# Peptides against a protein of PDB entry 1EMU: the designs that were tried, part 4

Target 1, 132 residues: chain A of PDB entry 1EMU
Amino acid sequence: PPYLKWAESLHSLLDDQDGISLFRTFLKQEGCADLLDFWFACTGFRKLEPCDSNEEKRLKLARAIYRKYILDNNGIVSRQTKPATKSFIKGCIMKQLIDPAMFDQAQTEIQATMEENTYPSFLKSDIYLEYT

## One batch from the design tools (peptide; aimed at target 1 D37 G44 K60 K68)

Design b1_p9_7_s1 (made by RFdiffusion4, then SolubleMPNN; from b1_p9_7, 4 letters changed)
Fold by OpenDDE base, seed 4:
Structure b1_p9_7_s1 (fold): chain B 132 residues (1-132), chain A 9 residues (1-9)
Amino acid sequence: as target 1 above (132 residues)
Amino acid sequence: DELMEELLK
């Protein structure tokens, strides 16, 4: 069953809508749903191919992601990303150099945070165990 | 993406 695959890898969990829903519910209870939301925001952003017609929209989205998750010093994403990574993102925003991969390092760092902390905790949670 | 749509508001 899918829930067994969820326990094998975070990737499997994030590829399953039911898994995502349960994991996000857990993260919300822990006050760290922004980790997952940021991760998906980065994925969605990277999928947007740059073109003449969407340049302004891509900049707007990048700025929104930056303001919501990186600039907020009280946010868990900001606390779990390296200063150099945040500085790089800020530089991209300021220079308006919006490469599809500009959030990749931050996404990697947040993914590592989930792998090392919230994902293992989720597998021990009542939410997951009651589902199984 | 729902989240992206919210961020673009």
Scores: peptide ipSAE 0.034, ipTM 0.713, DockQ to the pose 0.798
OpenDDE base, seeds 1, 2, 3, 5: peptide ipSAE 0.032, 0.032, 0.032, 0.032; ipTM 0.693, 0.694, 0.700, 0.701

Design b1_p9_7_s2 (made by RFdiffusion4, then SolubleMPNN; from b1_p9_7, 3 letters changed)
Fold by OpenDDE base, seed 4:
Structure b1_p9_7_s2 (fold): chain B 132 residues (1-132), chain A 9 residues (1-9)
Amino acid sequence: as target 1 above (132 residues)
Amino acid sequence: DKLLEELLK
């Protein structure tokens, strides 16, 4: 069953809508749902192919992601990303150099945070165990 | 993506 695959890798969990839903519920209870939301925001942003017609929209989206997750000093994403990574993103926003990969390092760092902390905790949670 | 749509509002 899918829930067994969820325990084998975070990737398997994030590829399953039910898994995502349960994991997000858990994260919300822990006050860190922004980790997952940011991760998906980065993925979605990277998938947007740059073109003449969407440059302004891509900039707007990048700015929104930056303001919501990186600039917020009280946010868990900001706390779990390295200063150099945040500075790079800020630089991209300020220079309006919006490469599809501009959030990749931040996404990697947030993924590592989930892998090392929240994902293992989720597998020990009542939410997951009751589902199994 | 719903989240992206919300961020674009």
Scores: peptide ipSAE 0.050, ipTM 0.779, DockQ to the pose 0.783
OpenDDE base, seeds 1, 2, 3, 5: peptide ipSAE 0.046, 0.048, 0.045, 0.049; ipTM 0.770, 0.774, 0.763, 0.780

Design b1_p9_7_s3 (made by RFdiffusion4, then SolubleMPNN; from b1_p9_7, 3 letters changed)
Fold by OpenDDE base, seed 2:
Structure b1_p9_7_s3 (fold): chain B 132 residues (1-132), chain A 9 residues (1-9)
Amino acid sequence: as target 1 above (132 residues)
Amino acid sequence: DELLEKLLE
């Protein structure tokens, strides 16, 4: 069953709508749902193909992600991303150089945070175990 | 993605 695949990898969990839902619920209880939201925001942003017609839209979205997750010094995403990574993102925003991959390093760091902490905890949680 | 949609609002 899918829930067994969730225990095999975070990737499998994040590819499953039910898995995402349960994991996000768990993260909310832990006060760190922003980790997952940011991760998906980065994925969604990267999927937007840059073109002349959507340049302003992509910039707006990049700014929104930056302001919500990176600039917030009290946020868990900001706390779990390296200063150099945040500075790079800021630079992209300021220079209006909005490459689809501009959040990749930050996403990687947040993914590592989930892999090391919240994902293992989720697999031990009542939410997951009751589902199994 | 609903989150992305909200961010674009």
Scores: peptide ipSAE 0.038, ipTM 0.733, DockQ to the pose 0.766
OpenDDE base, seeds 1, 3, 4, 5: peptide ipSAE 0.036, 0.037, 0.037, 0.037; ipTM 0.717, 0.720, 0.722, 0.723

Design b1_p9_7_s4 (made by RFdiffusion4, then SolubleMPNN; from b1_p9_7, 3 letters changed; failed a check: a repeat of another design)
Amino acid sequence: DELLEELLK

Design b1_p9_8 (made by RFdiffusion4)
Pose (drawn by RFdiffusion4):
Structure b1_p9_8 (pose): chain A 132 residues (1-132), chain P 9 residues (1-9)
Amino acid sequence: as target 1 above (132 residues)
Amino acid sequence: DDILDDLLE
């Protein structure tokens, strides 16, 4: 059963659209869906190839992710990401040197944040328990 | 894809 696999690893949960939908509903109710949206945004950004034809799209996307999740140090993703990590990301944006992996460290930190609090809480939540 | 499109809007 897919719902049982979700309890075995966060990666199993995020590899199933039903799991993602349920988990995001939980996060939305807890006021922190940005954690998951950012996690997927980093993955989406990284899979874009660094060729000339994608240059403009990638710069706009890197800026968008930075503006929404990294810029103001008050949002949940910004609060859960390290200062040096955000500093590096800001540097990449300003220099316009955006490697596909530039958000990897921030993604890892957000991933650990979900594994540490919201993911375990989700597995004990009414939403999950009802679904199962 | 929808998250990326929303960010680019």

Design b1_p9_8_s1 (made by RFdiffusion4, then SolubleMPNN; from b1_p9_8, 3 letters changed)
Fold by OpenDDE base, seed 4:
Structure b1_p9_8_s1 (fold): chain B 132 residues (1-132), chain A 9 residues (1-9)
Amino acid sequence: as target 1 above (132 residues)
Amino acid sequence: DEILEELLE
């Protein structure tokens, strides 16, 4: 069953809508749902192909991601991303250099945080265990 | 993407 695959890799968990839902519920209880939301925001942003018609929208979206997750000093994403990574993103926003990969390093760092902490904890959680 | 749509609101 899919829930067994979830225990094998975070990737498998995030490829399953039910897995995502349960994991997000767990993260909300832990006060860190923003980790997952940011991760998906980065993925979605990277998938947007730059073109003349969507340049302004991409900038607006990048700015929104930056303001919500990176600039928020009280946020879990901000606390779990390295200063140099945050500075790079800020630079991209300020210079309006919006490369599809501009959030990649931040996403990697947040993914590592999940891999090392919240994902293992999820597999030990009542939410996951009751589902199995 | 649902997350992106929310950010654009």
Scores: peptide ipSAE 0.197, ipTM 0.867, DockQ to the pose 0.793
OpenDDE base, seeds 1, 2, 3, 5: peptide ipSAE 0.195, 0.196, 0.195, 0.194; ipTM 0.868, 0.867, 0.866, 0.867

Design b1_p9_8_s2 (made by RFdiffusion4, then SolubleMPNN; from b1_p9_8, 4 letters changed)
Fold by OpenDDE base, seed 2:
Structure b1_p9_8_s2 (fold): chain B 132 residues (1-132), chain A 9 residues (1-9)
Amino acid sequence: as target 1 above (132 residues)
Amino acid sequence: SDILEELLS
């Protein structure tokens, strides 16, 4: 069953709608749902192909992601990303250089945080175990 | 994505 694959890799968990739902519920209870929301925001942003017609939209999205997750010093995403990574993103926003990959390093760092802490904890949680 | 739509709201 799919829940066994979720225990084999975080990637398998994030490719399954049921897995995402349960994992996000767990993260909300732990006060760190922003980790997953930011991860998906980065993925969605990278998928937007830049063109003349969506330049303003992409800039607005980049600014929103930056202001919500990176600029917020009290947020878990800000606490779990490197200063140099946050500085780079700030630079992209200020210069209006909005490359699809501008959040890649931050996404990698947040993914590592989930791999090391919240993902293993999820697999030991009542939410996951009751589902199995 | 749902999260992106929320960010634009």
Scores: peptide ipSAE 0.303, ipTM 0.897, DockQ to the pose 0.802
OpenDDE base, seeds 1, 3, 4, 5: peptide ipSAE 0.299, 0.292, 0.301, 0.300; ipTM 0.897, 0.894, 0.896, 0.897

Design b1_p9_8_s3 (made by RFdiffusion4, then SolubleMPNN; from b1_p9_8, 4 letters changed)
Fold by OpenDDE base, seed 4:
Structure b1_p9_8_s3 (fold): chain B 132 residues (1-132), chain A 9 residues (1-9)
Amino acid sequence: as target 1 above (132 residues)
Amino acid sequence: DEILEELLS
């Protein structure tokens, strides 16, 4: 069953809507749902191909992601991203250099955080175990 | 994407 695959890799979990839902519920209880939301925001942002017609939209979105997750010093995403990574993102925003990959490093760091902490904890959680 | 849509709203 799919839930067994979820235990094999975070990727498998995040590729399943039911898995995402349960994991997000768990994260929310742990006060760190922003980790997952940011991860998906980065993925979605990267998928937006730059063009003349969406330049302003992409900038606005980048700013929103930055303000919500990176700039918030009290946020878990900010705490789990390295200063250099945050500075780079800030620089992109300030320079209006909005490359699709501008959040890649931050996403990688947040993914590592999930891999090392919340994902293993999820697999030991009542939410997951009761689902099995 | 729901997350992106929310961020743009």
Scores: peptide ipSAE 0.224, ipTM 0.880, DockQ to the pose 0.798
OpenDDE base, seeds 1, 2, 3, 5: peptide ipSAE 0.221, 0.217, 0.216, 0.220; ipTM 0.879, 0.877, 0.876, 0.879

## One batch from the design tools (peptide; aimed at target 1 D16 F40)

Design b1_p10_1 (made by RFdiffusion4)
Pose (drawn by RFdiffusion4):
Structure b1_p10_1 (pose): chain A 132 residues (1-132), chain P 10 residues (1-10)
Amino acid sequence: as target 1 above (132 residues)
Amino acid sequence: SAPLPDIDLS
């Protein structure tokens, strides 16, 4: 059963669209869906190849992720990411040196944040328990 | 692996 696999690893949960939908509904109700959206945004950004044809799209995307999740140090993703990590990301944006992996460290920190609090809470939530 | 969901960045 897919719902049982979700309890075995966050990666199993995020590899199933039903699991992602349920988990995001839980996060939305807890006021922190940005954690998951950012996690997927980093993955989406990284998979774009660093070729000339993608350069403009990539820069706009890197800026968009930075502006929404990294810029103001008040949003949940910004609050859960380290200062040095955000400093590096800002540098990449300003220098326009955007490597595909530039958000990797921030993604890892957000991933740990979900594994540490919201992911376990989701597995004990009414939404999950009802679904199962 | 499942497809990536659409993400709104506005």

Design b1_p10_1_s1 (made by RFdiffusion4, then SolubleMPNN; from b1_p10_1, 3 letters changed)
Fold by OpenDDE base, seed 3:
Structure b1_p10_1_s1 (fold): chain B 132 residues (1-132), chain A 10 residues (1-10)
Amino acid sequence: as target 1 above (132 residues)
Amino acid sequence: SAPLPEVDLE
């Protein structure tokens, strides 16, 4: 069953809509749903191909992601990203250089945080165990 | 303010 694959890798969990739903519910209870929301925001942003017609939209989206997750010093994403990474993102926003990959490093760091902490905890959670 | 992508994009 799919839930066994979820325990094999975070990738398998995030490729399954049911897995994502349960994991997000768990994260929300732990007060850290922003980790997953940011991760998917980065993925969604990267998928937007830059062109003349969507330049303003991409800039606004980048700013929104930056303001919500990076600029917020009290946020878990901000606490789990390195200063140099946050500084780079800030620089991109200030210079209006909005490369599709501008959040890649931050996404990687947040993914590592999930791998090391919240994902293992999820597999030990009542939410996951009751599902199995 | 721009809306953020949904949490289950993939």
Scores: peptide ipSAE 0.038, ipTM 0.715, DockQ to the pose 0.083
OpenDDE base, seeds 1, 2, 4, 5: peptide ipSAE 0.035, 0.036, 0.037, 0.037; ipTM 0.691, 0.709, 0.710, 0.707; seed 2 fails the geometry check

Design b1_p10_1_s2 (made by RFdiffusion4, then SolubleMPNN; from b1_p10_1 with D6A I7V)
Fold by OpenDDE base, seed 3:
Structure b1_p10_1_s2 (fold): chain B 132 residues (1-132), chain A 10 residues (1-10)
Amino acid sequence: as target 1 above (132 residues)
Amino acid sequence: SAPLPAVDLS
């Protein structure tokens, strides 16, 4: 069943809408849903192909992601990303150099945080265990 | 894990 696959890899969990929903619920209870929201925001952003017609929209989206997750020094995403990574993103925003991959390093760091902490905790949580 | 297709949740 799908819930067993979720325990095999974070990838399997995030590839399942039910898995995502339960995991996000867990993260929200732990006060760190922003980890997952940021991760998906990065993925969504990267999927936007740069072109003349969407340049302003991409910049606006990048700014929104930056302001919500990176600039907020009290946020979990900010606390779990390296200063150099955050500085790079800030630089991209300030210079308006909005490469599709500009959040890749930050996404990697947040993914590592989930892999090392919240994902294992989820598999031991009442939410997951009650689902099984 | 590789990034999966997703929408922006920000």
Scores: peptide ipSAE 0.039, ipTM 0.712, DockQ to the pose 0.248
OpenDDE base, seeds 1, 2, 4, 5: peptide ipSAE 0.035, 0.037, 0.036, 0.033; ipTM 0.705, 0.708, 0.699, 0.703

Design b1_p10_1_s3 (made by RFdiffusion4, then SolubleMPNN; from b1_p10_1 with D6E I7V)
Fold by OpenDDE base, seed 4:
Structure b1_p10_1_s3 (fold): chain B 132 residues (1-132), chain A 10 residues (1-10)
Amino acid sequence: as target 1 above (132 residues)
Amino acid sequence: SAPLPEVDLS
């Protein structure tokens, strides 16, 4: 069953809508749903191909992601991303150099955080165990 | 693990 695959890898969990839903619920209870939301935001952002017609929209979206997750020093994403990574993102925003991959390093760091902490905890959570 | 294509949740 899918829930067994979820325990095999975070990738499998995030590839399943039910898995995502349960995991996000767990993260929300832990006060760190932003980890997952940011991760998906980065993925969504990277999928937007830059062109003349969407330049302003991409910039606005990048700014929104930056303001919500990176700039907030009290946020879990900010706390779990390295200063150099956050500085780079800030630089991109300030210079208006909005490459589709500008959040890649931050996404990687947040993914590592989930892999090491929240994902294992989820597999031991009542939410997951009761689902099985 | 590689990022999965998905919708922006921000």
Scores: peptide ipSAE 0.039, ipTM 0.709, DockQ to the pose 0.260
OpenDDE base, seeds 1, 2, 3, 5: peptide ipSAE 0.039, 0.038, 0.035, 0.033; ipTM 0.710, 0.709, 0.696, 0.690

Design b1_p10_2 (made by RFdiffusion4)
Pose (drawn by RFdiffusion4):
Order: C-alpha cells, then structure tokens, then sequence
Structure b1_p10_2 (pose): chain A 132 residues (1-132), chain P 10 residues (1-10)
C-alpha cells in the first residue's frame, strides 16, 4: 500500500502524487506549504541544463526562487535556512553565476526541517490517519 | 516518479 511506504521515508512520500497532495494539504493548514514548494522548485531548477538557450530562463527562475523564498528573512523557508547558505545564494544571483546545484544546500536544510517536524506530524495527523 | 508543478507558486 502506497500510504504505508510514505511512513518509511520522506522520499517515498514525495515520489507519489497522492502523497504529495495530502502532505501539501497538511502543510497548507499548518501555514508552511512553502517548505514543500521550495523543495520541488530547487529540484526543478537543478534539472535545467546550463546551456546558452536556457540561460535567460534559468536566471529568471533563480531570481524568482530567491525573491520568494530567500530574500525577506521572514518567510518560513528563509527562517529555516542558514545565514551563510543564503549569503552564498545571494552571491550567485548578483554575480549571475547560477550553477544548477546552487540551491542544493538550502534544499537540504529545508528537507531536514520537514523530516524533523512537519513530516512526522503529518504521519500522526488526522488527514493521514483518515486517508489510511 | 511524481510530477510537481512548482512554477505556479512562484
């Protein structure tokens, strides 16, 4: 059963659309869906190849992710990401040196944040318990 | 693997 696999690892949960949908509903109700959206945005950004044809799209995307999740140090993703990590990201944006992996460290920190609090809470939530 | 349309949240 897919719902049982979700309890075995966050990666199993995020590899199933039903799992993602349920988990995001939970996060939305807890006021922190940005954690999941950012996690997927980093993955999406990284899979874009660093070729000339993608250069403009990638710069706009890197800026968008930075502006929404990294810029104001008040949003949940910004609050859960380390200062040095955000400093590096800002540098990449300003220098326009955007490696595909530039958000990896921030993604890892956000992933640990979900594994540490919201993911366990989701597995004990009414939404999950009802679904199962 | 699941697909996630993240660009809508930017």
Amino acid sequence: as target 1 above (132 residues)
Amino acid sequence: SAHYDFEQYL

Design b1_p10_2_s1 (made by RFdiffusion4, then SolubleMPNN; from b1_p10_2, 3 letters changed)
Fold by OpenDDE base, seed 1:
Structure b1_p10_2_s1 (fold): chain B 132 residues (1-132), chain A 10 residues (1-10)
Amino acid sequence: as target 1 above (132 residues)
Amino acid sequence: SAYYDWEKYL
């Protein structure tokens, strides 16, 4: 069943609608849903191909992601990303150079955080175990 | 892949 695949890899969990729902519920209870929201924001942003007609919209979205997750020093995403990574993102925003991959390093670092902490904890949680 | 409304949480 799918829930067994979720225990095999974070990728399997994040590729399943039910898995995402349960995992996000768990993260909310742990006060760290921003990890998942940011991860998907990075993925979603990267999928927006730059073109003449969407430059302003992409800039606005990049700014929003930056302001919500990176700029907030009290946020879990900010605490779990390296200073150099955050500085790079800030630089992109300030220079208005909005490459689709500008959040890739931050996404990698947040993914590592989930892999090492919240994902294993989820597999031991009542939410997951009651689902099984 | 699963759908996620990431813009909802911005």
Scores: peptide ipSAE 0.753, ipTM 0.961, DockQ to the pose 0.914
OpenDDE base, seeds 2, 3, 4, 5: peptide ipSAE 0.747, 0.746, 0.750, 0.749; ipTM 0.960, 0.960, 0.961, 0.961

Design b1_p10_2_s2 (made by RFdiffusion4, then SolubleMPNN; from b1_p10_2, 4 letters changed)
Fold by OpenDDE base, seed 3:
Structure b1_p10_2_s2 (fold): chain B 132 residues (1-132), chain A 10 residues (1-10)
Amino acid sequence: as target 1 above (132 residues)
Amino acid sequence: SAFYDWEKFL
């Protein structure tokens, strides 16, 4: 069953609708749902192909992601991303240079945080174990 | 592939 694949890789978990739901519930209880929300924001943003008609939309979304997760020094995403990474993103926002990949490094760092901490904890959680 | 409404959290 799919839940066994979730234990094999974070990628499998994040590619499964039920897995995402359970994992987010767990993260929310742990006060770190922003890790997952940001990860998917990065993925979703990257999928928006730049064109003349969506330039303003992409800028607004980039600003929103920046303000929500990067600018907030009290947020878990901000605390789990490197200063140089945050500085780069800030630079992109200030210069309005909105490349689809501008959040890639931050996403990588947040993914590593999940891999090393919250994902293993999830697999030991009552939420996951009761599902199995 | 899973769907995630990431914009609703912004």
Scores: peptide ipSAE 0.723, ipTM 0.957, DockQ to the pose 0.919
OpenDDE base, seeds 1, 2, 4, 5: peptide ipSAE 0.635, 0.627, 0.630, 0.625; ipTM 0.925, 0.922, 0.924, 0.923

Design b1_p10_2_s3 (made by RFdiffusion4, then SolubleMPNN; from b1_p10_2, 4 letters changed)
Fold by OpenDDE base, seed 1:
Structure b1_p10_2_s3 (fold): chain B 132 residues (1-132), chain A 10 residues (1-10)
Amino acid sequence: as target 1 above (132 residues)
Amino acid sequence: MAFYDWEKYL
């Protein structure tokens, strides 16, 4: 069943609508839903192909992601990303050089945080166990 | 890939 696959990899969990729903519920209870929201924001942003007609929109989205998750020093994403990574993102925003991959390193660091902490905890949570 | 409305949470 799918819930057993979720326990085999974070990728399997994040590729399943039910898995995402349960995991996000868990993260909200832990006060760290921003980890998941940011991870998907990075993925979604990277999928936006740059073109002449969407440059301004992509810049606005990049700024929004930056302001929401990176600039907030009290946020879980900011606390779990390295200063050099955040500085790079800030630089991209300031220079208005918005590469689709500009959040990749930050996404990697947040993914590692989930892999090492919240994902294992989720598999031990009442939310997951009640689903099984 | 599962759908996630990531813009909703910005």
Scores: peptide ipSAE 0.716, ipTM 0.951, DockQ to the pose 0.904
OpenDDE base, seeds 2, 3, 4, 5: peptide ipSAE 0.711, 0.709, 0.714, 0.712; ipTM 0.949, 0.950, 0.949, 0.950

Design b1_p10_2_s4 (made by RFdiffusion4, then SolubleMPNN; from b1_p10_2, 5 letters changed)
Fold by OpenDDE base, seed 1:
Structure b1_p10_2_s4 (fold): chain B 132 residues (1-132), chain A 10 residues (1-10)
Amino acid sequence: as target 1 above (132 residues)
Amino acid sequence: MAFYDWEKFL
């Protein structure tokens, strides 16, 4: 069943609607849903291919992601990303150089945080175990 | 790929 695949990899969990729903519920209870929201924001942003007609929209989205997750020093995403990574993102925003991959390093760092902490904890949680 | 409305949370 799918829930067993979720225990084999975070990728399997994040590729399943039910898995995402349960994992996000767990993260909300732990006060760290922003980890998942940011991860998907990075993925979604990267999928927006630059073109003449969407430059302003992409800039606005990049700014929104930056302001919500990176700029907030009290946020879990900010606490779990390296200073150099945050500085790079800030630089992109300030220079208005919005490459689709500008959040990739931050996404990698947040993914590592989930892999090492919240994902294993989820597999031991009542939410997951009651689902099984 | 599962759908996630990431813009909803911005």
Scores: peptide ipSAE 0.690, ipTM 0.948, DockQ to the pose 0.910
OpenDDE base, seeds 2, 3, 4, 5: peptide ipSAE 0.688, 0.686, 0.689, 0.689; ipTM 0.947, 0.948, 0.947, 0.948

Design b1_p10_3 (made by RFdiffusion4)
Pose (drawn by RFdiffusion4):
Structure b1_p10_3 (pose): chain A 132 residues (1-132), chain P 10 residues (1-10)
Amino acid sequence: as target 1 above (132 residues)
Amino acid sequence: SFFEEFAKNH
């Protein structure tokens, strides 16, 4: 059963669209869906190849992720990401040196944040328990 | 909504 696999690892949960949908509903109700959206945005950004044809799209995307999740140090993703990590990301944006992996460290920190609090809470939530 | 599309298209 897919719902049982979701309890075994966050990666199993995020590899199933039903799991993602349920988990995001939970996060939305807890006021922190940005954690999940950012996690997927980093993955989406990284899979774009660093070729000339993608250069403009990539820069706009890197800026968009930065502006929404990294810029103001008040949003949940910005609050859960380390200062040095955000500093590096800002540098990449300003220098326009955007490696595909530039958000990896921030993604890892957000991933740990979900594994540490919201993911366990989701597995004990009414939404999950009802679904199962 | 824009960044949610990354999760939906995953």

Design b1_p10_3_s1 (made by RFdiffusion4, then SolubleMPNN; from b1_p10_3, 6 letters changed)
Fold by OpenDDE base, seed 1:
Structure b1_p10_3_s1 (fold): chain B 132 residues (1-132), chain A 10 residues (1-10)
Amino acid sequence: as target 1 above (132 residues)
Amino acid sequence: DEFSKFADEH
């Protein structure tokens, strides 16, 4: 069953809508659902191919991601990303250099945070175990 | 998908 694949890798969990739902519920209880939301925001943003017709929209989205997750010093994403990574993103926003990969390093750092802590904790949680 | 939820708000 899918829930066994979720325990094999974080990627398998994040590829399953039911897995995402349960993991988000767990993260909300832990006060760190923004880790997951940011991860998906980065993934979706990277998939947008830049062109003349979507430049304004991509800039708006990048600014929104930056303001919501990076600029908020009290947020879990900001606390779990390196200062140099946040500085690079800020620079991209200010210079309006909006490369699809501009959030890649931040996403990598947030993914590592999940892999090292929240994902293993989820697999030991009542939410996951009661589902199985 | 998850990104669509975010994108629709901005």
Scores: peptide ipSAE 0.632, ipTM 0.954, DockQ to the pose 0.156
OpenDDE base, seeds 2, 3, 4, 5: peptide ipSAE 0.611, 0.600, 0.630, 0.615; ipTM 0.952, 0.950, 0.954, 0.952

Design b1_p10_3_s2 (made by RFdiffusion4, then SolubleMPNN; from b1_p10_3, 5 letters changed)
Fold by OpenDDE base, seed 1:
Structure b1_p10_3_s2 (fold): chain B 132 residues (1-132), chain A 10 residues (1-10)
Amino acid sequence: as target 1 above (132 residues)
Amino acid sequence: DEFAQFADNH
């Protein structure tokens, strides 16, 4: 069953809509749902192929991601990303150099945060165990 | 789609 695959890897959990829903519910209770939302924002943003017709939209999206998750010093994403990573993103925004991969390092750091604590905790949670 | 919802709001 899918719930066994969720315990094999975080990637398997994030590939399953039911898994995502349960994990997000858990993260909300822990006050860190932004970790997951940011991770998906980075993935979605990277998939947007840059072209002349979507340049303004991509810039707007990048700014929104930056303002919501990186610039907010009280946010969990900001606290779990390295200063150099945040500075690089800020630089991209200020220079309007919006490469599809500009959030990759931040996404990697947030993924590591989830792998190290929230994902293992989820597998021990009542939410997951009651589902199984 | 989590990102689709985000993108639609911005």
Scores: peptide ipSAE 0.341, ipTM 0.908, DockQ to the pose 0.154
OpenDDE base, seeds 2, 3, 4, 5: peptide ipSAE 0.333, 0.309, 0.333, 0.337; ipTM 0.906, 0.898, 0.906, 0.907

Design b1_p10_3_s3 (made by RFdiffusion4, then SolubleMPNN)
Fold by OpenDDE base, seed 1:
Order: structure tokens, then C-alpha cells, then sequence
Structure b1_p10_3_s3 (fold): chain B 132 residues (1-132), chain A 10 residues (1-10)
């Protein structure tokens, strides 16, 4: 069953809508749902190929992601990303250099945070165990 | 998806 695959890799969990739902519920209870939301925001943003017609929209999205997750020093995403990574993103925003990959390093760092902490905790949680 | 909703609101 899918829930066994979820225990084998984080990617298996994040490729399953039921897995995402349960994991996000767990993260909300732990006060860190922003980790997952940011991860998906980065994935979605990277999939938007730049063109003349979507330039302004991509800039607005990048600014929104930056303001919500990076600029907020009290946020868990900001606390779990390195200063140099946040500085790079800030630079992209200020210079309006909006490459599809501009959040890749931040996403990698947040993914590592989940892999090392919240994902293992989820597999030991009542939410996951009661589902199985 | 979350991103679709996020993008829709921004």
C-alpha cells in the first residue's frame, strides 16, 4: 500500500495527495506547515518557464514567496535557510533577475530540514500510525 | 494544489 512507500522516501510521500494531506496536517500541529508550503511554492515556481507574457506575473510571485517565507525573520523557513541563500534571493528580487531556479538552494535546504527532522517525526506520529 | 492556490492569490 502507498503508506508503506511513504516510509521509504520523502519523495514517495510528496508524490501522493493523501500523503501530502496527512503530512501537512502533522506539520500544522507542529507549527511548521510553511516548510511544505514553501517547498511546493519553489517547485511550482521553477516550472514556470519565463517568457515576455508572464514576466510581470513571475516577478510578483517571486516577490510574494520572498516576502512570505524569506523576509519574515520569525518564520520557520527563514530560520532554516542559510543567510547566504536568503541574501542571494534578496539580490534576485532587488535586481529583478527572476531565474526559474532562483529558489533551488533554499528549497534544497528546506528539504534537508524535513528529511532530518519533521519527516522522521511524522513516521512516528499518531497521525501516520493511526492511518496505517 | 497549494501552489496553484498560492499563485491564484498573488
Amino acid sequence: as target 1 above (132 residues)
Amino acid sequence: SFFEEFAKNH
Scores: peptide ipSAE 0.314, ipTM 0.902, DockQ to the pose 0.155
OpenDDE base, seeds 2, 3, 4, 5: peptide ipSAE 0.311, 0.282, 0.308, 0.303; ipTM 0.901, 0.892, 0.900, 0.899

